Peptides against a protein of PDB entry 3EFO. Designs and how they scored, part 47

Target 1, 262 residues: chain A of PDB entry 3EFO
Amino acid sequence: SQLADLYKSCETDALINFFAKSAFKAVLHQPLKVIREILVNQTAHMLACYRKNCASPSAASQLILPDSMKVLPVYMNCLLKNCVLLSRPEISTDERAYQRQLVMTMGVADSQLFFYPQLLPIHTLDVKSTMLPAAVRCSESRLSEEGIFLLANGLHMFLWLGVSSPPELIQGIFNVPSFAHINTDMTLLPEVGNPYSQQLRMIMGIIQQKRPYSMKLTIVKQREQPEMVFRQFLVEDKGLYGGSSYVDFLCCVHKEICQLLN

## One batch from the design tools (peptide)

Design b1_p22_1_s3 (made by RFdiffusion4, then SolubleMPNN; from b1_p22_1, 7 letters changed)
Fold by OpenDDE base, seed 4:
Structure b1_p22_1_s3 (fold): chain B 262 residues (1-262), chain A 22 residues (1-22)
Amino acid sequence: as target 1 above (262 residues)
Amino acid sequence: SSYVALNMDNIEEDLDKLLDEA
């Protein structure tokens, strides 16, 4: 059907870019609450239309996503949780203005990475391989106290270290004997020169080369105060300043779809 | 056209499949 073809050709990354720019433009003229509601409604309407006209009959307890839009909800939730669309007093007007302007000029690839960061398990690196480690979901549940993770969203880069990170890796990266000796004030990794350090630097370089902005590196120790900032980028979790977890958002969308179809 | 069906009663397992394949 024509509708099926339309959904097949739909690209989530383009849609999220469009929705983001539209929403951020609307911020100047409409209340934030209204904008958020519109975004949710649009998401639900698109998916409801698909379920009604394109998908096979399914149980009411199922959420049906076209393959081309299977990741739309997660990105939409990230958009909804962006500081530009939140009216919390903890978020400065300057920060909102800054991020708004950035997103308004972002291309499709940039906005995709911006809203859903890459979270890489660095502790799993194979120094003999040129392949990048597979990204994990941006959730605290995917972190481990024994792990080291690199997070990048095109603007910021974080190196998160678990409290039980392997001393060998710590020494390899920082040339210090233990977790406690890591200086989190540094914004550059030391040039240790071992294979692991070189591999990490290579990965960081690859990530940076794909982005138009220079990402400042922030080293974060688990359970220290700066970790709070890092956790804000775990976008699948419940937001500190508002917004649903990914799971909760899916439930919300599902509910709205059911309402539309009943 | 292919689609993904998420079971809302056990969504966490389905989400892993969904996002790992992305």
Scores: peptide ipSAE 0.392, ipTM 0.889, DockQ to the pose 0.816
Fold by OpenDDE base, seed 1:
Structure b1_p22_1_s3 (fold): chain B 262 residues (1-262), chain A 22 residues (1-22)
Amino acid sequence: as target 1 above (262 residues)
Amino acid sequence: SSYVALNMDNIEEDLDKLLDEA
């Protein structure tokens, strides 16, 4: 059908870019609450329309996502949780203005990475491979105390180290004997020169490549104070300032779709 | 299939599959 073809032609990254810029323009003329409601309603209506007109019959307990839009909800939730759309006193006006301006100038690829960061388990690196490690979901549940993870969203880069991360890897990356000796004030990794260090630097370089902004590196130790900032980028988790988890958002969307379809 | 069906009763497993493939 014509409608089915339309959904097939819709790319999630382009849609998110459109919704983000539309919403961030609307903040100048409409209340934040209204904007958030519109975004949720639009998401639900799009998915409800697809289910009604394009999808095969399915159980009411199922959420049906067209293949071209299967990751739309997770990005939409990230958009909804952005500081520009939140009215919390803890978030400064300057921060809102800054992020608004940034997103308004972002291309499709930039906004995609901005709203949903890459989280890479670099402790699993194969030094004999040139392939990047597979990204994991941006959630605390995907971290491990024995692991080392690199997070990047196009603006910020974090190197997170578990309290039980392998001393051999710590030595390889930082040229120090243990976790306790890592200096978290540094913004650059030392050039140790071993294969693991070189591979990590290569990965960081690839991530930085073709990005409009130079990402500042922040080294984060698990259970230390700066980890709180890092956790804000685990976008699938419940937000610090009232945002929903990805699962909770899906439940909300599902409920609204069911209401629309009776 | 042209669509993905998520079972809301067992959503975590389905989400892992969905996002790993994306």
Scores: peptide ipSAE 0.371, ipTM 0.882, DockQ to the pose 0.753
Fold by OpenDDE base, seed 5:
Order: sequence, then structure tokens, then C-alpha cells
Structure b1_p22_1_s3 (fold): chain B 262 residues (1-262), chain A 22 residues (1-22)
Amino acid sequence: as target 1 above (262 residues)
Amino acid sequence: SSYVALNMDNIEEDLDKLLDEA
């Protein structure tokens, strides 16, 4: 059917860009609550329509996602959790305005990365390989106290270090004896010159390449104060300001779809 | 049409599969 073909040809990254810009435009003349409801409703209606008209009958306990939109919910949740759409007084008007303007000018690729960051396990680097490590899901559950992770969303870059990160890697990256000696006030990695350091710098360079903004590097130690900021970029987790986890959002969407189809 | 079916009673396992392919 024509409808089925439409879903097949749909690109999630383009949809998210559209929804984000539409929502961020709407904040000027509509209540935030209404905007959030519209986004959820649109998500549910799109998926309900697909399930009803394009998909084979399935169990009510299943959430059916067309391949072209399989990651739509996760991005939609990230959009809903963005400070621009949150009503919490802790978020300054300036921050809202800033992020709103940023997104309004973003292309499809930029907005995709912005809403769902790359989280790379740096501690797994193979010095003999020039390939980027496989990204992990943006959740605290994917972090390890023994690990080192690089997070980037096109605007910010974080190097997160677990409290038990390998001393040899710390020495290799920072040229200091231990975790305790790492200076988190630094925004640049030292030129240590060993293969591991060089590879990390190369990876950072690749991530920065062709991005419209220069990403400032923030070094984050686990359990220190700056980690709170870092955790806000773990977008699949529950947000500090009341945003739902990815799992909770999926449950919400599923419930609404079922309600629409019953 | 090709689609992904997520089992809500076992969502975590299904999500890993879903997002690893993205």
C-alpha cells in the first residue's frame, strides 16, 4: 500500500529534526504541556496507524515499530527531555533560549547527534586499529568503574573516568601516576606521545571533524561534582528534572497506542 | 513491510538488539 511505502521511506533523523524545530517554534505561542502532549500523541498516532494498517496482527503486549522508525521513540524521548520543553524553574530562560536557537539552525545530522550522543568505550581501544570503538547505549548502566568513556553530542565532549580506571591508561593519557592526580580543570589532553594517547587524540579529532561547533573537552571523574552534568547526557536514563527514562517512555507510548486501537 | 516487535515484558533485551543495530 501507499501508506506502507511511506513508512518504509521515512527517515527517523529527518522526522526528529522536523519535530524538534516544530516544537521549538511552538514554544513561543503554546504552553509547554500542550507541546509535549502533541509530540507524544503524534508518536503514538503514527505508530498506531502503522500497526493497524501496515503490520500483521501481533500480541497486545508487543510494541511494533517499522524498520524506518525503529529508533524514533528514543529520539522523541530525548526531545521531550530537552530543557526547552521542560517547565522546571531550575532551568534558566537563557539556557532555554540558547538551546532553542541552536536546534532551530541544526541540520538533520547535527540534530541527530545532539539529541542522542555518542558514548565510546575508550578503555577498549585497540592501538593497532584505526577504527572507532563501537558506541554503547547512553545509560549509566553501560558505564564501568574500571572504564574510560568519551561522550560527544556535537556541542560538548566529555572524557569520563571510572574510579577504578586502569592506571596504565591514566598514565598513557594524562602522564600522571594515578586517578587522583588527574586535573579536571584541564580542557586539553597533554601530548604524551605514546600510541594510546595518539590514538585517543585521533579519535577525538575524527569526532570533531566536520562539526559546525568546536566541542570543548570536559574531563570528568566518577563521583565528583561535574559528573552530575555529564549524567544529563546519558539520555536513556531518567532525567534530573523529571524526564522519563527510555523504558518508561516506551511503556507510555505502548499504552497510548493500545488505547488508540481499542 | 519489515518491522521490529518489542516485547514489553522483556523490553531490555529487545532494546539492546534494537539500538545495537542503529
Scores: peptide ipSAE 0.403, ipTM 0.892, DockQ to the pose 0.820
Fold by OpenDDE base, seed 3:
Structure b1_p22_1_s3 (fold): chain B 262 residues (1-262), chain A 22 residues (1-22)
Amino acid sequence: as target 1 above (262 residues)
Amino acid sequence: SSYVALNMDNIEEDLDKLLDEA
């Protein structure tokens, strides 16, 4: 059908970019609450239309997503949780203005990475491999106290260290004897020169490639104050400032779809 | 038309289906 073809041709990356820019433009003239409601409604309506006209009959307890839009909800939730669309006093006007302007000029690939960061388990690095480690989902549940993770969203880069990170890796990366000795004020990794350090630096370089902005590195220790900033980038989790988790958002969308179709 | 069906009663098990393009 014509509708089916339309959905097949739809690219989530382009949609998110469009919705983000549209929403961020609307911030100048419309209340944030209205903008958020519009985004949710648009998401639900698109998916409801697909379910009604393009998908095979399924149980009401199922959420049906076309392949072309299967990742739309997670990105939409990330958009909704962005500081630009959250009217919280804890978020400075300058920060919102800054991020708004950045996104307004982002291409499709940049906005996608911005809204859903890469989270890489670098403690599992194979120094002999030329492949990047597989990214894990951006959730606290995917972190490990024994692990070291690199997070990047095109603007920021975080190196998160669990409290029980392997001392050998700490020494390999920082050339210090223990977790306690790591200086979190550093914005650059030392040139230790061992294979692990070199591999990590290579990965960081690859991530930085083809990005329009140089990502500042922030070293984060688990359970220290700066970790709170890091956790804000775990976009699948419930936001500190009222944003829903990915699961909660899916439930919300599902309920709205059901309401539209009943 | 290809699509993904998520079971809302057990959504956590199906979430990996939605992140392969991220």
Scores: peptide ipSAE 0.406, ipTM 0.895, DockQ to the pose 0.721

Design b1_p22_1_s4 (made by RFdiffusion4, then SolubleMPNN; from b1_p22_1, 8 letters changed)
Fold by OpenDDE base, seed 1:
Order: C-alpha cells, then structure tokens, then sequence
Structure b1_p22_1_s4 (fold): chain B 262 residues (1-262), chain A 22 residues (1-22)
C-alpha cells in the first residue's frame, strides 16, 4: 500500500529535525502547552494510522512501531523535554532563545545527537582496539559507581566518574592517585601519555570530529553538585522540570493510540 | 512491513532489545 511505502521511507532523524524546527517556529505564535499537545497528538496519530492500516493484528497491551519509527518516541520525548518547550520560570528567556536558534540551524545529524546524547562507558575501553565502545542508554540506571562515562550531545561533553572508579584508571586519565584528587575545574584532560589516556583522547577527538561547535569538557564527580547538571542529559529519565521519563511517555502514547482506535 | 512490538506490561525488557538492535 502507499501508506506502507511511506512508512518505509521515513527516517526518524529527519522527522525529529522537522518536528523540532516546526515546534520551535511555532513557539513564536502559539502557547507552549498547545505545541506540546500537538507533538504528542501527531506522534499518536502517526502510530495509530500505522497500526490501523499497515500492522498485523496484535494485543491491545502492545505498542506497535514500524521499523522506520522504532526510536521516534524516545526522540520525541527528548524534544518535548527541551527547555525551549518547557514553561518553567527556572529557565531563562535567554537560554531558551539560545537553544531555539541553535536547533533552527541544525542539520539532521546534529539534531539527532543534540536531542539524544551519546553515553559511552569508557571504563571498558580496550586500549588495543580502535573501535568506539558501544553507547549505553541515557539513564542513571546505566551508570555504575565503579564506572567512568563520557557523554556528548554535540554542544557539551561530560566526563562522569563514579565514586568507586578504579584508581588505576584515574591515574591513567588524570595522573592523580585517587578520586578525591581529581580537579573538576579543568576543561581539558592532561596529556598523560599512557595508552589509556591516548585512547580516551582519540575517542574524544572522534566525537568532536565533523561537529560544528567545539564541545566544552566538564568533569563531573558522582555525588557532587555539578552532577545535577549532568543528570539533565540523561534524557530517558524523568526531567527535573517536569518532563516525563521515556517509559512514562511510551505509556502516554500507547494510551492515546488506544483511544484513537477504540 | 516489518515492525517492532513492545509489551507495555514488560516494557524494560523490550526496550533493551530494541535499543540493542538500533
């Protein structure tokens, strides 16, 4: 069917770029609440249409996603949780304006990374491999007190260290004996020169490559105050300013689809 | 058309599988 072909041709990264720019343009003319509702409704309608016209019959307890849109909900939730679309007094007008302008000029690849960051478990690095570690889901549940993680969204880069990070890795990265000795005020990693340090720097370089902006590095220690800022980039979790978790959003979308079909 | 089915009663397990394939 023509509809089936349409869904096959859709790419989530292009869709989210379109929705983001459309929504951010609409901010100038419509209330934020209305814009958020439209985005949710559009998501539900697209998926409801697929279920009705393209998908095989399935149980009501299942959410059916076409392959081309299998990650659309997570990106949509990230868009909904962006500061531009949040009506909170804690978010300055300047910050909203800044991010709005940034996204309005982003290409498809840039917006994809911006809305859903890469979170890399660098404590698992094989110094003999040139391959990047596999990214993990952007959730606190995927962090480990014994781990070290690198997060990047195209604008910011964070190096998160668990309180029980291996001293040998800390020594390898920072050339200090322990977690307590790490200086979080630095914005550049020291050139220690060992294989692990070199590998980490290479990874950071690859991430920075072909990005339009130079990402500022922030070193974050677990359980210190700056970790709160880092946690805002764990986009699958519940947002500080009222945004839903990914799971909650999926439930919401599923419920709305059922209402449309029922 | 190929699709992914998520069981809303066991969503975490299904999401893990989905993201591993992505």
Amino acid sequence: as target 1 above (262 residues)
Amino acid sequence: TSSVALDMNNLEEDLEKLLEEA
Scores: peptide ipSAE 0.412, ipTM 0.869, DockQ to the pose 0.824
Fold by OpenDDE base, seed 4:
Structure b1_p22_1_s4 (fold): chain B 262 residues (1-262), chain A 22 residues (1-22)
Amino acid sequence: as target 1 above (262 residues)
Amino acid sequence: TSSVALDMNNLEEDLEKLLEEA
């Protein structure tokens, strides 16, 4: 069917870019609550239409996503959890304005990375490989106290270190003997010169080369205060300043779809 | 058209399956 072909051709990243810009434009004239409701409604309507017209019959307890939109909900949730759309006094007006302006000028690739960061388990790096490690889901559940992770969203870069991260890796990256000796005030990694350090720097370089903005590096130790900032980028988790977890959002979308079809 | 079906009664498990297939 023509409709089926339409869904097949849909590009989620383009849709998210469109929704983001539309929503951020609307912020100037509409209440945030209304904007959020519209975004959820649009998501539900698109998926409801697919289920009604394109999908094979399935149980009401199932959420059916076309392959082309399999990641639409997660990105939509990220958009909804962006500071521009969150009505919290803890978020400064300046920060909202800044991010709004940034997104309004972002291309599809930039907005995709901005809303859903890359989270890379760098403790698994093979120094002999030129390949980037496979990204993990942006959730606390994917972190490890024994791990070291690099997070990047095109604007910020974080190096997160677990409290039990391997001393040999710490030595390799920072040239210090232990986790406790890492200086989190630094914004640049030292040039240690070993293969692991070189590989990490290479990865960081590759990530940076693809982005229009220079990403400042923030080193984050697990269980220290700055980790709270880092956790805000774990977008699949429940937001500190509001917003649902990815799971909760899926439930919300599913309920709305059911209401539309009922 | 291929689609993904998530069981809302066991969503966490289904999500994990999706991640393993990705």
Scores: peptide ipSAE 0.426, ipTM 0.868, DockQ to the pose 0.780
Fold by OpenDDE base, seed 3:
Structure b1_p22_1_s4 (fold): chain B 262 residues (1-262), chain A 22 residues (1-22)
Amino acid sequence: as target 1 above (262 residues)
Amino acid sequence: TSSVALDMNNLEEDLEKLLEEA
């Protein structure tokens, strides 16, 4: 059917790029609340239509997603929680304007990474491996006080350090004896020269490759003030200023779909 | 077309599976 073909032809990365650009354009002439409501409504309607016309019967407790849109909700929630659509006081007007303009020019791959960052457990690095560590979900629940994590979204790069980060890794990365001695004002890692440091630098280089913009490195210590900025990139978590967690968003979408179909 | 079903009563497990496949 024409409808089935439509869903088959759609891809989440293209859809989120489209929705992002459409929403960010609408910011100029519509209230943010209205824009967010439209996005949620569109998401629910697309999925409701699929469930009604294309999906096999299923229990009411299930959320049915076509393969082409299986990760659409998580990216949609990220879009909804972006500082352009969900204004946060800690983000300046200029920064929001800048991000808006950047997204308006982003390709599909760039926007995907921008809305859902890559979060890498650096403390698990194998210096003998040529592979990148497996990314973890962008949530505080995936962090550990004993861990060191690298976050990148194509525009920003953060090195997050747990309060109980291994001293040997701190020494390896920063050439200082402890967490307290780390200077968070630096934007470049020192040339320590050990295998771990070299591996980390290589990973950072790989992440930077094929990205249109140079990512500034921000070093973040757990429980220090700058960590609040870092936490804004943990997009699956509940936002401090009205943004929903991924779980909450899925529940919201599911509820709206049920309302549309009942 | 093929689809994925998320159980809202066991969402965390389903999400892990879903996102790992993406």
Scores: peptide ipSAE 0.422, ipTM 0.874, DockQ to the pose 0.774
Fold by OpenDDE base, seed 5:
Structure b1_p22_1_s4 (fold): chain B 262 residues (1-262), chain A 22 residues (1-22)
Amino acid sequence: as target 1 above (262 residues)
Amino acid sequence: TSSVALDMNNLEEDLEKLLEEA
C-alpha cells in the first residue's frame, strides 16, 4: 500500500530536520505552547496511523514503531526540550535566537548530532585500537564517578571527569598528579605525548572532522558549577528548564496514541 | 512493514535494545 511504502521510505534524521525547521519557523507567528502541542500531536498521529493501518495487532501496553521511525520519539523529545521552544525566562532571547538560526541552516547529519549528542566513555580506551569507543546513552545514569567521558554535539565538546577518575588517566591527559590539579579554564588539552593522550587527541580530531563549526572544548569536573551546563546535554534526562525525560515522553506519546485509537 | 515493539511495562530494557540496534 501507499501508506506502507511511505513509512518504509521515511528516515528519522530527515524527519527530525524537517520538524525542527518547521517548528523554528513557526516560532515567528505562533505561540510556543501551540508549536509544542503540534509536534506532539503530529508524532502521535503518525504512529497511531501506522498502528491502525500498517502494523499487526498487538497488546495495548505496547508502543509499536516502524523501523524507519524507531528512534523518532527520542529525537522529537530532544527537539521539544530545545531552548528555542521553551518559554522559560531563564533562557535569554539571544540564546534562543542563536540556536534558532543555527538549526535553520543545518543539514540532516548536523541536526541529528545536534539534537542527540555523542557521549563516549574514553576511560575505557584501548590505546592500541583505532576504533572509536561505543557511545553510551545521553543520561546521567550512564556516567560513572570513576569515568571520563567525551560529549560532542557538533557545536560543543565537553570532557567530563568523575570525581574518582583514575589518577593515571588524569596524569596521562593533563600531566597533573590529581583531579584537584586540573585547570577547568583550559580550552585545549596539553600535548603530553603518551599513547593515551595521543589516542584521545585523535578521537577528538575524528569527531571534529567534517563538522561545519569548530567545537570549543570545555573541561568539566563532576560536582563543579560547569557540570550544570554539561547536564543539559544529557538529553534523555529531565530538562532543567522543563521538558520530560525520554521515558516520560514515551509514556505520553503512548497515551495519546491509545486515545486516538480507542 | 517491519516494526519494533516496546513494552511499556519493561521499557528500560527495551530501550537499551532499541538504541543498541540504531
Scores: peptide ipSAE 0.416, ipTM 0.877, DockQ to the pose 0.819

Design b1_p22_2 (made by RFdiffusion4)
Fold by OpenDDE base, seed 3:
Structure b1_p22_2 (fold): chain B 262 residues (1-262), chain A 22 residues (1-22)
Amino acid sequence: as target 1 above (262 residues)
Amino acid sequence: SSLESTIAEIDEALDEKLAEAS
């Protein structure tokens, strides 16, 4: 059907780009709470319409998503939790304004990365491989105290270090003997020259080269104060200031869809 | 539950998306 074809064409990344720009424009004239409600309602209505008109017959309680929109709830939740739409005390007004303006100019590829960062397990790197490590879900549950992770969203880059990260990797990256010796004020990694360091630098370079904006590197130690900022980029997790987890949001959307269909 | 199955599908789709991006 024509409607079915429409949904097939509605790719999540494109939708998020559209919704983000629409919402961020609306920030100038509408309360944030209203904007968030509109986004949730639009999501529910879109999915309810699909369920009603396009999906195969199934149980009324079943949440059915088009293939192209399977991850839409995840990304929509990320959008709703963004500092432009959900103010956070640690984010200045100027920073929110800056991010709003940036997103207004972002293409589809840029916005999807912005709302859902790449989180790479650097501690698992094979120095003989030229491939980027597979990204993991942006959640604290995927972090390890023994691990080292690189996070990038197109604007910011973080190197997160677990408190029990391997000393050999610390030495390989920073040329220091232990976690305690790492200087988190550094914005550039030292050129240690070993294969691991070179590979990490290569990965960072690849990530940077694909993005239109220069990402400043922030080194973050687990359990130190700056980690709180880093954790805000773990977009699937529940936020401290009203942001829901992905699962919680999905439940909310599901409930609204059911209400619309009844 | 049906919701659990949906979550599983979404998780799989997201994992695939993330893998492709790397």
Scores: peptide ipSAE 0.628, ipTM 0.945, DockQ to the pose 0.802
Fold by OpenDDE base, seed 1:
Structure b1_p22_2 (fold): chain B 262 residues (1-262), chain A 22 residues (1-22)
Amino acid sequence: as target 1 above (262 residues)
Amino acid sequence: SSLESTIAEIDEALDEKLAEAS
């Protein structure tokens, strides 16, 4: 059907880019609360329309998403929790304005990474492999006290270290004997020269190569104060200032869809 | 539940997306 073809052409990354730019433009003339409500309503209406006109017959209560929009709710929730649309005390007005302007100029590839960062378990690196490690979900549940993770969203880069990170990896990356000796004020990794260090630097280089902006590196130790900033980039988790978890948002959208169809 | 099954599908789709991006 014509409508089915339309949904097939609606790719999530493109939609998020469109919604983000539309919402960020609206910030200049409409209250943030209204903008967020519009985004939620648009999401619900789009999915309700699909359920009504395109989905195979099923129980009315069943949530059915088109293949091209399977991850749309996840990314929409990330958009809703962005500091431009959901102000946080620790984010200055200037920073919000800056991010708004940046997103307004972002292409589809940049915006999708910006709203949902790459989180890479670099402690699992195979130094003999040329492949990047598979990204994991941006949630605290995917972190490990024994792990080391690299997070990047196109603007920021974080190296997160668990309290029980392997000493041999710490030595390999930082050339220090233990977790306690890591200097978190560093913005550049030392050139240690071993295969693991070289591989990590290569990965960081690959991530940076495709981005238009130079990402500043922040080293974060688990259970230290700066970790709070890092946790804000775990976009699937519940926010501290009114942001919902992915699951909570999905439930909300589902309820609204049901209301629209009844 | 129906919602749980949908979440599972989304999780799978997201995992695939993340794998392709890396």
Scores: peptide ipSAE 0.611, ipTM 0.942, DockQ to the pose 0.770
Fold by OpenDDE base, seed 5:
Structure b1_p22_2 (fold): chain B 262 residues (1-262), chain A 22 residues (1-22)
Amino acid sequence: as target 1 above (262 residues)
Amino acid sequence: SSLESTIAEIDEALDEKLAEAS
């Protein structure tokens, strides 16, 4: 059917870009609560329509997602938790305005990265490999005290270090003997010159090359104060200011879909 | 539950998406 073909053509990244721009434009004329409700409603209606008109016959309670929209709930939740739509006390009005303006001009590739950051396990790097390590889910559950992770969302870059990060890697990256000796005030990695350092710098370069904005590097130690800022970019986790976890949001959407189909 | 099954499918799809971006 024509409708089925339409859904197949609706990729999540493009949809999120559209919804983000629509919502961010609406911020000027509508309350944030209303905007968030509209986004949830639109998500539920789209999926309910698919279930009703395009999916194979099954119980109304069964959640069926088209392949092109399987990750839509994840990204939609990220959008709903963004500081533009969910105001946070630690984020200034100017910063919210700035992010709003940036997203309004973002292409599909930029917005998908902005709402769902790339989180890379740097501690697993093979110095002989030219490939980037596979990104992991943006959740605290994927972090480890023994690990080192690089996070990038197109605007910010973080290097997160676990309290039990391998001393050999710390020395390789920072040329210091231990975790305690790392200076988190630096915005640039030292040029140590060993293969591991060179590979990390290469990875950072690759990430930066495809982005229109220069990302500032922030070094974050686990259990230090700046880690709280870093954790805000773990977008699948529950937020401190009313943001739902991905699973909680999915449950909410599922409930609304069932109501629409009954 | 059907929801648990869907979550598993979404998780798999997301993992695949993240792997492709690599």
Scores: peptide ipSAE 0.629, ipTM 0.945, DockQ to the pose 0.761
Fold by OpenDDE base, seed 4:
Structure b1_p22_2 (fold): chain B 262 residues (1-262), chain A 22 residues (1-22)
Amino acid sequence: as target 1 above (262 residues)
Amino acid sequence: SSLESTIAEIDEALDEKLAEAS
């Protein structure tokens, strides 16, 4: 059907960009709670319409998503958890205002990265490969104490180090003998010059080149205070200030869809 | 369950998306 074709053409990234800008504009005139509710309702209505008119006949209780929107619930949840829509005590009004303004000017490619950061397992780097490591899900469950991860959302870049990260990698990246010797006040990686260091720098460069804004690098040690800030970018996890996991959000949307179809 | 199946599909789709972005 024509409607089915329309849904096939609707990509999650474009939708999130649209919803984000709409919501962020509404922040000026409506309470955040209302805006979040509207986003959830819009999501549910969109998917309910698909279920009703485009999906194969099935029980109303069955959640069916078009292929182009399978990850929409994940990204929508990320949008809902953004500091612009879900205020956090550690985020200043100025910072929220800044992010709001930035998103209002972002293209589709930028906004998708902004709401769902790239989390790269740096400890798995093959120095002989020119390919970027595959990004992992933005969740604490994907971190390891033995790992080193690079997170980037187009505005910020974090290098997260597990407490048991390999000393050889630490030496390779920072030219220090151990985790304890890493200076987290640094905003730039040292020019160590070994293959691993060069590979990491190359990766960081590639990530930066794709983004319109210069990302500040923050080095984060596991179990240190700055890690709390880093964890806020693990967008799939349940937030401390009212944010849900994507699964919880999905359940919520599913229930609302069922209600709409009844 | 149907929901679990859907979650699995979403997970797979997301993994694919993340892989493609690399």
Scores: peptide ipSAE 0.625, ipTM 0.944, DockQ to the pose 0.747

